# Ledger of designs, part 157: peptides against a protein of PDB entry 3OIQ

Target 1, 212 residues: chain A of PDB entry 3OIQ
Amino acid sequence: KNRIFVSSSKDFEGYPSKAIVPVQFVALLTSIHLTETKCLLGFSNFERRGDQSQEDQYLIKLKFKDRGSERLARITISLLCQYFDIELPDLDSDSGASPTVILRDIHLERLCFSSCKALYVSKHGNYTLFLEDIKPLDLVSVISTISTKSTNSSKHSSSELISECDLNNSLVDIFNNLIEMNRDEKNRFKFVKLIHYDIELKKFVQDQQKVL

## One batch from the design tools (peptide; made by RFdiffusion4, then SolubleMPNN)

Design b1_p27_2_s2 (from b1_p27_2, 11 letters changed)
Fold by OpenDDE base, seed 5:
Structure b1_p27_2_s2 (fold): chain B 212 residues (1-212), chain A 27 residues (1-27)
Amino acid sequence: as target 1 above (212 residues)
Amino acid sequence: SRFEKLLEEEEKNWEKTEELYEEYLKK
């Protein structure tokens, strides 16, 4: 089955009530929820949804049913946090208590862009997104990709072009949404509060703000 | 919290979908 690129978590409202659909999206990591019984990742594009929280628009479940899947989930969380420079408690501690990690509002400190592959699984009108793959994206690469969007109309294969265009459009939309949030005095998100706020990000945001 | 309520709602969705997911993984 072809993997469907998802630009909005609202797209799932139009999906079949009983289906298994491979999907892909790009979003910011907003939360990590690892307990003894479950592992969840929250992501968002920060699309305006009225007065609803813009966080965790994509709630992704990691398989957490047996020791093998639990170990894989913990390794996945560790690797993501290492990549994004997120401090975690030692998940390998032989202390018989499984480490609990509950992180929220990650986007307030770090822009953790992630390309996710998931299975949309629906039954009786309810759905769950199960993680298949996650690729963390480097912020410098994201900024570069958005900034160069006008020049690389190279004739790549139509399928790769669509995926690249969809990815780039979603990245632009995320930044536009973040700019709007940054302009809102009531919104907690501010670019200047990001731990990795540097001259490059500052310049990029300033340039994007002039176009919006 | 709002997040805890969201998780409780999603947990109910997991129970319904997990069987179908596990069947998919066996194929």
Scores: peptide ipSAE 0.448, ipTM 0.884, DockQ to the pose 0.794
Fold by OpenDDE base, seed 4:
Structure b1_p27_2_s2 (fold): chain B 212 residues (1-212), chain A 27 residues (1-27)
Amino acid sequence: as target 1 above (212 residues)
Amino acid sequence: SRFEKLLEEEEKNWEKTEELYEEYLKK
C-alpha cells in the first residue's frame, strides 16, 4: 500500500474506523514521554483547531512491549535528543530504574522539525499512530528549502513517495503558523526565545512575515 | 494537566488498537 502524506492530523477524522494505513507527515517535535512502560512522541504543525491545544496534534506511540523494543525506543529518543541538542538525563544510570523522561513544549526552546513515518491503526473509531521511522530535519536545510522554492528535483531516491511539494508545503505551513503564534501576545511561542535563534533564522522570519 | 488527559484518552485507544497492530507485525 502506498504511504499517504498527511498535512493535517484532522485528516484522521475521515479515516476508516477499522484500518491499517501507512502514513507520513512533517511536524515539530513538541513532547517526549518516556516511562518504564511507555514511549510517546508528540508532534504538531500548529494548525489552528479552535479551542484545542496546538501542541501534540500527532501523538506517536513507539512499540514498548519487550526489551528489544524498549531498547530501540530509548535509543531512538537518545539519538533524536542528541541531534536536536536536547539535554536528557543519563538514561544509562546504574540505578536500575529506567529513567523517566517527560519533556513538554519543546518547540518553545527548539524547532525540532521531523519527518515521521507511522502506521495508522484504527479499531472501532479509535486510532493509534505507531512510529515506523523518524528523520530529524536540519533547521538550516528547512529554511533553505522554503527560501529557494526550488523545484530542484533533488533526485532523492524514488522510494520516498512524498512529493517534494507536499513536504515543502507542510514546512511552509508550519512556519506560517509559528509566525502567527509569534504575533499573538497570548502565545508563549516567540522566535527570540529559541535557544538557537540566530541571524539566519531572524532574517528568514522577517522575510516570511512580509509575505504574510 | 491537559497533556495527562490527552494521554489517558490515548491509552484507551492503545488498548483497542494494539492487538491489531501486533497482528499486523506478525504477518
Scores: peptide ipSAE 0.446, ipTM 0.884, DockQ to the pose 0.820
Fold by OpenDDE base, seed 2:
Structure b1_p27_2_s2 (fold): chain B 212 residues (1-212), chain A 27 residues (1-27)
Amino acid sequence: as target 1 above (212 residues)
Amino acid sequence: SRFEKLLEEEEKNWEKTEELYEEYLKK
């Protein structure tokens, strides 16, 4: 079955009420919710949805029902946090309790771009997104990709892989949305408050702001 | 919190979809 690229979480409103659809999207990691019984990842493209919160537009469930799935989920969270330099709260290893991780508003401190593969599973008009695969994206690579393709938009390469165009368009849209949020005085998001805010990101944001 | 409400709504979705997902994983 062909995997569908999803540019907006609103696309799911048009999806079948009973289906299993492989999907892929690119978004920023906004939340991590790991408890004893469940593991969730929140992602967002920060599309404007009126006065509604823009975080967690994609809520992705990791299978968390048995020792094997729990282990996989915990390893996944650990690897993601290591990749993005997310400090996990000291999981007091001394309490034999399963480590609980609740992180929110990750995007306020770090831009954690992620390419996610998931299964859209719907029944009776409700749906769940189950994680199949996650690829963290390096911010420098994201910036370089956007900067390079802004000049080469002419070649429709019909490659079977989720069009490099779809990925790039989503990345551009995310940055545009972040720029709008940064301009809004009421919005908590500010680029200058990012822990990794450097000269490269600053320059990129300044250049993108001139186009918007 | 808003996040807690989102989780509560999603938990209701999970109960309905999880069976179908587990059936999918067995095929």
Scores: peptide ipSAE 0.447, ipTM 0.884, DockQ to the pose 0.836
Fold by OpenDDE base, seed 1:
Structure b1_p27_2_s2 (fold): chain B 212 residues (1-212), chain A 27 residues (1-27)
Amino acid sequence: as target 1 above (212 residues)
Amino acid sequence: SRFEKLLEEEEKNWEKTEELYEEYLKK
């Protein structure tokens, strides 16, 4: 079955009450929840949803049923955190206890763009998104991608399973939402509070703010 | 917290969907 690109987590409200659908989306990592019994990743595009929190619009479950799947989940979390320079509490507790990681509001300190492949599984109107694959995206690459498309509609090759247009539109939408959040005095998100806020990001934000 | 409630809802979703997911992985 063809993988469906999802631009909004609201799309799942229209999905069948009993289905298995491969999906893909791009979002910011907002939370990590790793315990002894479960592993969850929260993602968001920060779409306006009324007074609801804009975090964890995509709650993605990692398989966590046996020692093999638990190990894979822990390795996945470790690799993601290493890539995004997220400090994990010392997982090396000599106590032999499975490390617990609970991180929230990750987007307030770091923009962790991620391309996720997941399996939508629904039964009786309830659904779960199971992680199939995750690709962290480099912020510089994201900025360059958005900046170049504003000038040249170069038809690059249709070969990847995602419409390059869908990916880029989602990235633009995320940044636009972040700019709106940054302008809102009530919103905790501010670009200047990002740990990795540099001259390049500053310039990009300033240029995007002129278009909005 | 709101997040804790979301997690509790997802746990209920998991219980309902896990069987179907495990059947999918076996194919």
Scores: peptide ipSAE 0.445, ipTM 0.885, DockQ to the pose 0.829

Design b1_p27_2_s3 (from b1_p27_2, 11 letters changed)
Fold by OpenDDE base, seed 4:
Structure b1_p27_2_s3 (fold): chain B 212 residues (1-212), chain A 27 residues (1-27)
Amino acid sequence: as target 1 above (212 residues)
Amino acid sequence: SRFEKLLEEEEENEKKTEELYEEYLKK
């Protein structure tokens, strides 16, 4: 089956009540929930959903049923956190307990852009998104991609079934949503509060704000 | 919290979908 690019988590409301659909989306990492028995990643594109919270619009499950899958999940979390410079809480090493990591509102401190491949699995109208693959995206690369969108039809290799356009459009939409959140005095999100807020990001945001 | 509710919903959804997912992984 062809992988479907998903631009909104609302798209799943129209999906079959019994299906397995390979999907792909781009979003910001918003939460990590790793316990002894579960591993979940929350993502959002911060699409406006009325009074609903804009965080964790995509709740992605990592398989966590056997020693192999647990190890893979923990390694995945570790690598993501290392990539994004997310400090994992020092779990008291002495308890022998599996490390429990509960991070929320990651987007308030770091923009963790991620391209996710998942399986949409539905039964009786309920669905679960199971992670198949995750690619962290470098913020500088994201900014450069959005900034050059108008000029470079660079023929990067057609190997991913998602159009470069779909990816770029989603990245733009995310930034637009973040700009709107930043403008809202009631919203906790502010670009200037990001740990990695630099001159490049500042300039990019200022330039994008002029277009919106 | 809202997040806790989402986790509870996810747990319920997982139980319903797990069998179908495990069948998929075996193919």
Scores: peptide ipSAE 0.394, ipTM 0.893, DockQ to the pose 0.841; fails the geometry check
Fold by OpenDDE base, seed 5:
Structure b1_p27_2_s3 (fold): chain B 212 residues (1-212), chain A 27 residues (1-27)
Amino acid sequence: as target 1 above (212 residues)
Amino acid sequence: SRFEKLLEEEEENEKKTEELYEEYLKK
């Protein structure tokens, strides 16, 4: 089945009440919830739903049913956090207590752009998004992609390519939403509070703000 | 919190969809 690109979490409102649909999206990592019984990742593109930007618009589940799936989930979280320089407690601690990780509002400190592949599974109008794959995106690469409208189709040999247009549009939309949040005095998000706020990001934001 | 409500809703949704997901993984 062809993987469907999702530009908004609202797209799922139009999805069948009983379906299995492979999907992909690009969003910011906003939360990590790892307990003894579950592993969830929250993502958002910060699309406005009324007057407020919503967090955790995409709640993605990692399979957490047996020791094998639990181990895979922990490895996935560890690798993701290593990439984004997110400090985690040691998840391999020999102490029989599975470490609990609850991180929220990650986007307030770090812009963790991620390309996600997930399985949309619905039954009786309820749905769950199960993680199939995650690719962290480098912020410099994101900025360059938006700035150049880069037609460089890196021939990623993976059969399931996000269209360059869909990717670019989603990245632009996310930044536009972040700019709006940054302008709102009531919003906690501020670019200047990001740990990785540098001259490049500053310039990019300033240039985008002039167009908006 | 809003986040806790989302987690509760997710747990309910998962429980309803898990059977269909596990069936899919076996094919």
Scores: peptide ipSAE 0.393, ipTM 0.892, DockQ to the pose 0.842
Fold by OpenDDE base, seed 2:
Structure b1_p27_2_s3 (fold): chain B 212 residues (1-212), chain A 27 residues (1-27)
Amino acid sequence: as target 1 above (212 residues)
Amino acid sequence: SRFEKLLEEEEENEKKTEELYEEYLKK
């Protein structure tokens, strides 16, 4: 079955009550929850959902059942945090306890764009998204991709049939949503509070704000 | 918190779907 690109987490409301569907989306990393028993990643495109929090619209589970899967989950978290310059709390290594990482509201400090491949698994109307693959996206590359009408469909192999259009549209939508949040005085998100807020991002946001 | 509720809901959903996921991985 072809992988389905998902532009909104609301799309899952229309999915079958019993299904297994490979999906893909792009979103911002909003939370990390690593305990002794589970590993979850929260993502959001910040689509408006009334007065509800716009965080963690995509809750993605990493397999965490045995030592092998736990190790892979921990490595995945470490690599993501390293890529995005996310400071993990110093795990007091002196207590032989497995490292617990609970990070929330990551998007308030860092824009962590990620392309996720997941397996949508539903039973009796409930669903879980299991992580299959994650690709962190560089913010400079995201900005350049949106700014350049890159019509250059590089022939990526038939298995990576993300429409470059779908990816670009989702990236634009995320920025538009962030701009709306930034304009809202009640919203905690502000571009100027991002640790990596530089001249390039500032200019890009200013240019996008003129179109909205 | 809202986040804790989301985690609880996820754990409930996981328990319902995990068997189906593990069956998928074996094929």
Scores: peptide ipSAE 0.397, ipTM 0.894, DockQ to the pose 0.853; fails the geometry check
Fold by OpenDDE base, seed 1:
Formats: structure tokens, C-alpha cells, sequence
Structure b1_p27_2_s3 (fold): chain B 212 residues (1-212), chain A 27 residues (1-27)
């Protein structure tokens, strides 16, 4: 089955009440929830959804049923946190207790762009998104990708099942949403509060603000 | 919190979908 690119988590409201659908999306990591019994990742595109919080629009489950799946989940969390310079509480506590990690509102400190492959599984109108693959995206690469394609709309590379256009459009939409949040005095998100806020990001945001 | 409610909803959804997911993984 072809993997479907998802631009909005609202798309799932129109999905079949009983289905298994491979999906892919790009979003910002917003939360990590690792306990003794479960592992969840929250992602968001920060689409406006009325007065509802814009965080955790995609709640992604990592399989956590046996020692093998638990280990894979913990390794996945560790690698993501290492990539994004997210400080985890010492997972090496000699106390034999499985480390609990609960991080929220990650986007307020770090822009953690991620390309996710997941399995949409629905039964009786309820659904779960199970993680299949995750690729962290470098912010410099994201900025470069957005900046270069604003000029080269013409090359239909027909061969990738997920159009490079869908990926880029989602990245642009995320930045536009962040710019709107940054302009809103009531919103906690501010680019200048990001730990990695630099001259490059500042310039990019300023240039994008001129197009909005 | 809102996040806690989302987690509770996810746990309920997972229980309902787990059998179908585990069947899929065996194929």
C-alpha cells in the first residue's frame, strides 16, 4: 500500500472507522512521554484549531509491550534527544527503576523538526498512530530547503511517492504558524526564546515575515 | 491537564486498536 502524506492531523477525522493506513507527516516535536508502561511522542504543525491548544496534534505511540519494544522505544527517545540537544534526566540511575521522561512544550525552547512514518490503525471510530520510522531534520537544512524552493516550483520529480512539494509545503506552513504565534502577545512561543536562536534563524524569520 | 486527558484517550484507543495492530504485524 502506498504511504499517504498527511498535511493536517484533522485529515484523520475523515479516515475510515476500521482501517490500517500507512501515513507520513512532518511536524515539530512538542512532547515526550516515557513511563514504565508506555511511550508516546507528541507532534504539532501548530494549525489553528479554534481555542484549543496547538500542541500534540499528532500523538504517536511507540510499541511498548515487551522488552525488545521497550528497548527500541528508549533508544529512539535517547537518539532523538541527543540529536536535538534535549537534556534527559539521567537514564542511568543505578536504582533499577525504569527512567520516566515527561517533557512538554519542547517547541518553546527548540524547533525539533521531524519526518515521521506511522501506521494509522482504527477500530470503531477510534484510532492509534503507531510509529514506524522517524527522521529528525536539521533546522539549517529546513531553512535551506524552504529558501531554495521558493524559486524552483517547476521540477516535478515524479519518482518519490511523497512529493517533495508536500514536504516543503508542510515546512512552510509550520513556519508561518510559528510566525503567527510569535506575533501573538498571548502566545508563549517566541523565536527569541529558542535556545538555538541565531543570526541565520533571525534573518530567515524576518524574510518570511515579509511574505506573510 | 489537557495532556493527561489526551494520554487517557490514547490509552483507551490503543486498547481498542491493539488487536488489529498485532494482527497486522504478524502478516
Amino acid sequence: as target 1 above (212 residues)
Amino acid sequence: SRFEKLLEEEEENEKKTEELYEEYLKK
Scores: peptide ipSAE 0.396, ipTM 0.894, DockQ to the pose 0.853

Design b1_p27_2_s4 (from b1_p27_2, 11 letters changed)
Fold by OpenDDE base, seed 5:
Order: structure tokens, then sequence, then C-alpha cells
Structure b1_p27_2_s4 (fold): chain B 212 residues (1-212), chain A 27 residues (1-27)
């Protein structure tokens, strides 16, 4: 089945009440919720729903049913956090207590752009998004992609490619939403509060703000 | 919190969808 690119979490409102649909999207990691019984990742593109930007618009579940799936979930979280330089407690602690990780508002400190593949599963009008794959995106690469409208189809291997147009549009939309949040005095998000706020990001934001 | 509400909603959705997901993984 062809994987569907999702530009908005609202797209799921139009999805069938009973379906299994492979989907992909690009969003910012906003939360991590790892407990003894579940593993969830929150993502957002910060699309406005009324006057406020919403967090955790995409709630993605990692399979967490048995020791094998739990281990895979923990490894996935560890690798993701290592990539984004997110400090985690040691998840391999020999102490029989599974470490609990609850991180929220990650986007206030770090822009963790992620390309996600998920399985949309619906029954009786309810749905769950199960993680199939996650690719962290480098911020410098994201900035360069938006700035150059890079037609460089890097022939990424045989996996279902996000269309370059869909990717670029989503990345632009996310930055536009972040710029709006940054302009809002009531919004906690500020680019200058990001740990990785540098001259390149500053210049990029300033240039984008002139177009908006 | 809104996050805790989303988690509770997700848990309810999971209970309904887990069977269908596990059936999918077996094919």
Amino acid sequence: as target 1 above (212 residues)
Amino acid sequence: SRFEELLKEEEKNEEKTEELYEEYLKK
C-alpha cells in the first residue's frame, strides 16, 4: 500500500472509522512518555487550532507489549535522544524498576525535527498511530532545504520517499508557526531560548520574518 | 493537564485498536 504524506493532524478527521493506513509526516518532537506500561512520542507542527498553537498534535505509540517490544522502544528512545542531545536517565539500569521518562515541551529548548512513518489504525472512529520508523533531521539540513528549495533529490534508497515538495512545505509551515509563536508575547516559545540558538538560526529566522 | 487528557484519550483508543494492529502484524 502506498504511504500517505500527512501535512496536518486534522487530516485524520477525514480518515475511515475502520482502517489501516501507512502514513508519514514531518513534525517537531514535543514530548516523550516512557513508563513501565507504555511508550509515547508527541509531535507537533504547531498548526493553529483557534488562537493557540497546539502541542502533541501527533501522539505516536511505540509497541510496548512484551519484553522484546519494550527493549526496542527503549533503544529507539535512547538513539533519538542521543541524536538530539537530550539527556535521559540510564534506561538499562539493572535495578528491576524500569526507568520512567516524562519529557514535555521539548520544542522550548530544542527544535527536534523528525520524519516519522506510522501506521494509522482505526476502529469504531477511534485511532492510534503506531510508529514504524523515525528519522531525526538535522536543523542545519532543514534550514538549508528551506533556503535553497533544494531540488537535490538525493536518491535516498528504495524506501517510500516523502515528496520533496511535501517535505519542504511542511518544514516551511512549521517555521512559520514557530515565528508566529515567537511573536506572541503570551507564548512560551522563543527562538532565543533554544539551547542551540546560533548565528545561522538567528539569520534564518530574521530572513523568514521579513517574508511573513 | 491537556497532556494527561491526551494520554487518557490515547489509552482508550489503544484498547480499541490494539487487536486490529496485532492482527495486521501477523499478516
Scores: peptide ipSAE 0.403, ipTM 0.886, DockQ to the pose 0.845
Fold by OpenDDE base, seed 2:
Structure b1_p27_2_s4 (fold): chain B 212 residues (1-212), chain A 27 residues (1-27)
Amino acid sequence: as target 1 above (212 residues)
Amino acid sequence: SRFEELLKEEEKNEEKTEELYEEYLKK
């Protein structure tokens, strides 16, 4: 079955109550929850959902059942945090306890764009998204991709057919949503509070704000 | 917190879907 690109987490409300569907989306990393028993990643495109919190619209589970899967999950978290310059709390290594990482509201400090491949698994109307693959996206590359109407469809193999259009549209939508959040005085998100807020991002946001 | 509510909802969903996922991985 072809992988379905998902532009909104609301799309899952229309999905079958019993299905297994390979999906893909792009979103911002909003939370990390690593305990002794589970590993979850929260993502969001910050689509408005009334007065509800816009964080963690995509809750993605990493397989965490045995030592091998636990190790893979921990490595995945470490690599993501390293890529995005996310400081993990010093896990007091002196207590032989497995490292617990609970990070929330990551988007308030860092824009961590990620392309996720997941397996949508539903039973009796409930669903879980299991992580299959994650690609962190560089913010400079995201900005350049949106700014350049690059129609250059590099012939990626038929299995990786993310429509470059779908990816670009989702990236634009995320920025538009962030701009709306930044304009809202009640919203905690502000571009100027991002640790990596530089001249390039500032200019890009200013240019996008003129179109909205 | 909303996050804790999402975690509790996820745990309930996981219990129902994990078996189906593990069966998928074996094929």
Scores: peptide ipSAE 0.402, ipTM 0.886, DockQ to the pose 0.838
Fold by OpenDDE base, seed 4:
Structure b1_p27_2_s4 (fold): chain B 212 residues (1-212), chain A 27 residues (1-27)
Amino acid sequence: as target 1 above (212 residues)
Amino acid sequence: SRFEELLKEEEKNEEKTEELYEEYLKK
């Protein structure tokens, strides 16, 4: 089956009540929930959903059933956190307890752009998104991609079924949503509060704000 | 919290979908 690019988590409301659909989306990492028995990642594109929180619009489950899958999940979390420079809480090493990591509102401190491949699995109208693959995206690369969107039809290799356009459009939409959140005095999100807020990001945001 | 509500909803969805997912992984 062809992988479907998903631009909104609302798209799943129209999906079959019994299906397995390979999907792909781009979003910001918003939460990590790793316990002894579960591993979940929250993502959002911060699409406006009325009075609903804009956080965790995509709840992605990592397989966590056996020793192998648990190890893979923990390694995945570790690598993501290392990539995004997310400090994991020092779990008291003395309790032989599996490390519990509960991070929320990651987007308030760091823009963790991620391209996710998942399986949409539905039964009886309920669905779960199971992670298949995750690619963290470098913020500088994201900014450069959005900034050059008008000029570079660079023939990057056709190997991913996602049109470069779909990816770029989603990235733009995310930034637009973040700009709107930043303008809202009631919203906790502010670009200037990001740990990695630099001159490049500042300039990019200022330039995008002029277009919106 | 909303997140806790989402987790509870996910748990209910998981119970229903997990079997179908495991069947998929075996193919």
Scores: peptide ipSAE 0.403, ipTM 0.885, DockQ to the pose 0.841; fails the geometry check
Fold by OpenDDE base, seed 1:
Formats: C-alpha cells, sequence, structure tokens
Structure b1_p27_2_s4 (fold): chain B 212 residues (1-212), chain A 27 residues (1-27)
C-alpha cells in the first residue's frame, strides 16, 4: 500500500472507522511521555484549531508491549533527545526503576523538526497512530530547503511516493504558523526564547515575515 | 491539561486498536 502524506492531523477525521493506513507527516516535536507502561510522542504543525491548544496535534504511540519493544522505544527517545540536545533526566538511575520522562512544550525552547512514518489504525471510529519510523531534521537543512525551493517550483522528481513539494509545503506552513504565534502577544512561543536562536534563524524569520 | 486528556483518550483507543495492530504485525 502506498504511504499517504498527511498535511493536517484533521485529515484523520475523514479516515475510515476501521482501517490500517500507512501515513507520513512532518511536524515539530512538542512532547515526550515515557512511563513504565507507555511511550508517546506529541507532534504539531501548529495549525489554528479555534481556541484549542495547538500542541500535540499528532499523538504517536511507540509499541511498548514487551521487553524488546520497550528497549526500542527507550533507544528511540534517547537518540531523538541526543539529536535535539534535549536534556533527559538521568535514565541511568541505578535504582532499577524504569525512568519516567515527561516533557511538554518542547517547541518553546527547541524547534525539533521531524519526518514521521506511522501506521494509522482505526477501530469503531477511534484511531491510534503507531510509529514506524522517525527522521529528525536539522534546522539549517530545513531553512535551506525552504529558501531554495521558493525559486525552483519546476522539477517534478516523479520517483518519490511523497512529493518533495508536500514536504516543503508542510515545512513552510509550520514556519508561517510559528511566525503568527510569535506575533501574538498571548502566545507563549517566541523565536527569541529558543535556545538555538541565532543570526541565521533570525534572518530567515525576518525574510519569511516579509512574504506573509 | 490537554495532553492529559489526550492520554486518557489514547488509553480508551489503545485497547481497541492494539489488537488490530498486533494482528497486522503478524502478517
Amino acid sequence: as target 1 above (212 residues)
Amino acid sequence: SRFEELLKEEEKNEEKTEELYEEYLKK
């Protein structure tokens, strides 16, 4: 089955009440929830959804049923946090207790762009997104990708099942949403509060603000 | 919090979807 690119988590409202659908999306990591029994990742494109919170629009479950899946989940969390310079509480507590990690509002400190492959599984109108694959995206690479494609709309690379256009459009949409949040005095998100806020990001945001 | 509400909703969905997911992984 072909993997479907998802631009909005609202798309799932139109999905079949009983289905298994491979999906892919790009979003910012917003939360991590690792307990003794569960591992969940929250992602968001920060689409405006009325007065509802814009965080955790995609709730992604990692399989956490057996010792092997638990280990894989913990390794996945560790690798993501290492990539994004997210401080985890010492997972090495000698106390034999499985480390609990609860992080929220990650986007307020770090822009953690991620390309996710997931399995949409629905039964009786309810659904769960199970993580199949995750690729962290470097912010410099994201900025470069957005900046270069604003000029080269013409090359249909026909070979990738997910159009490079869909990926880029989603990245642009995320930045536009963040710019709107940054302009809103009531929104907690501010680019200048990001730990990795630098001259490059500042310039990029300023240039994008001129197009909006 | 909204996240806690999403977690509670996920828990209700898990019981129904996990069986179907585990069946899918066995094929």
Scores: peptide ipSAE 0.400, ipTM 0.886, DockQ to the pose 0.824; fails the geometry check

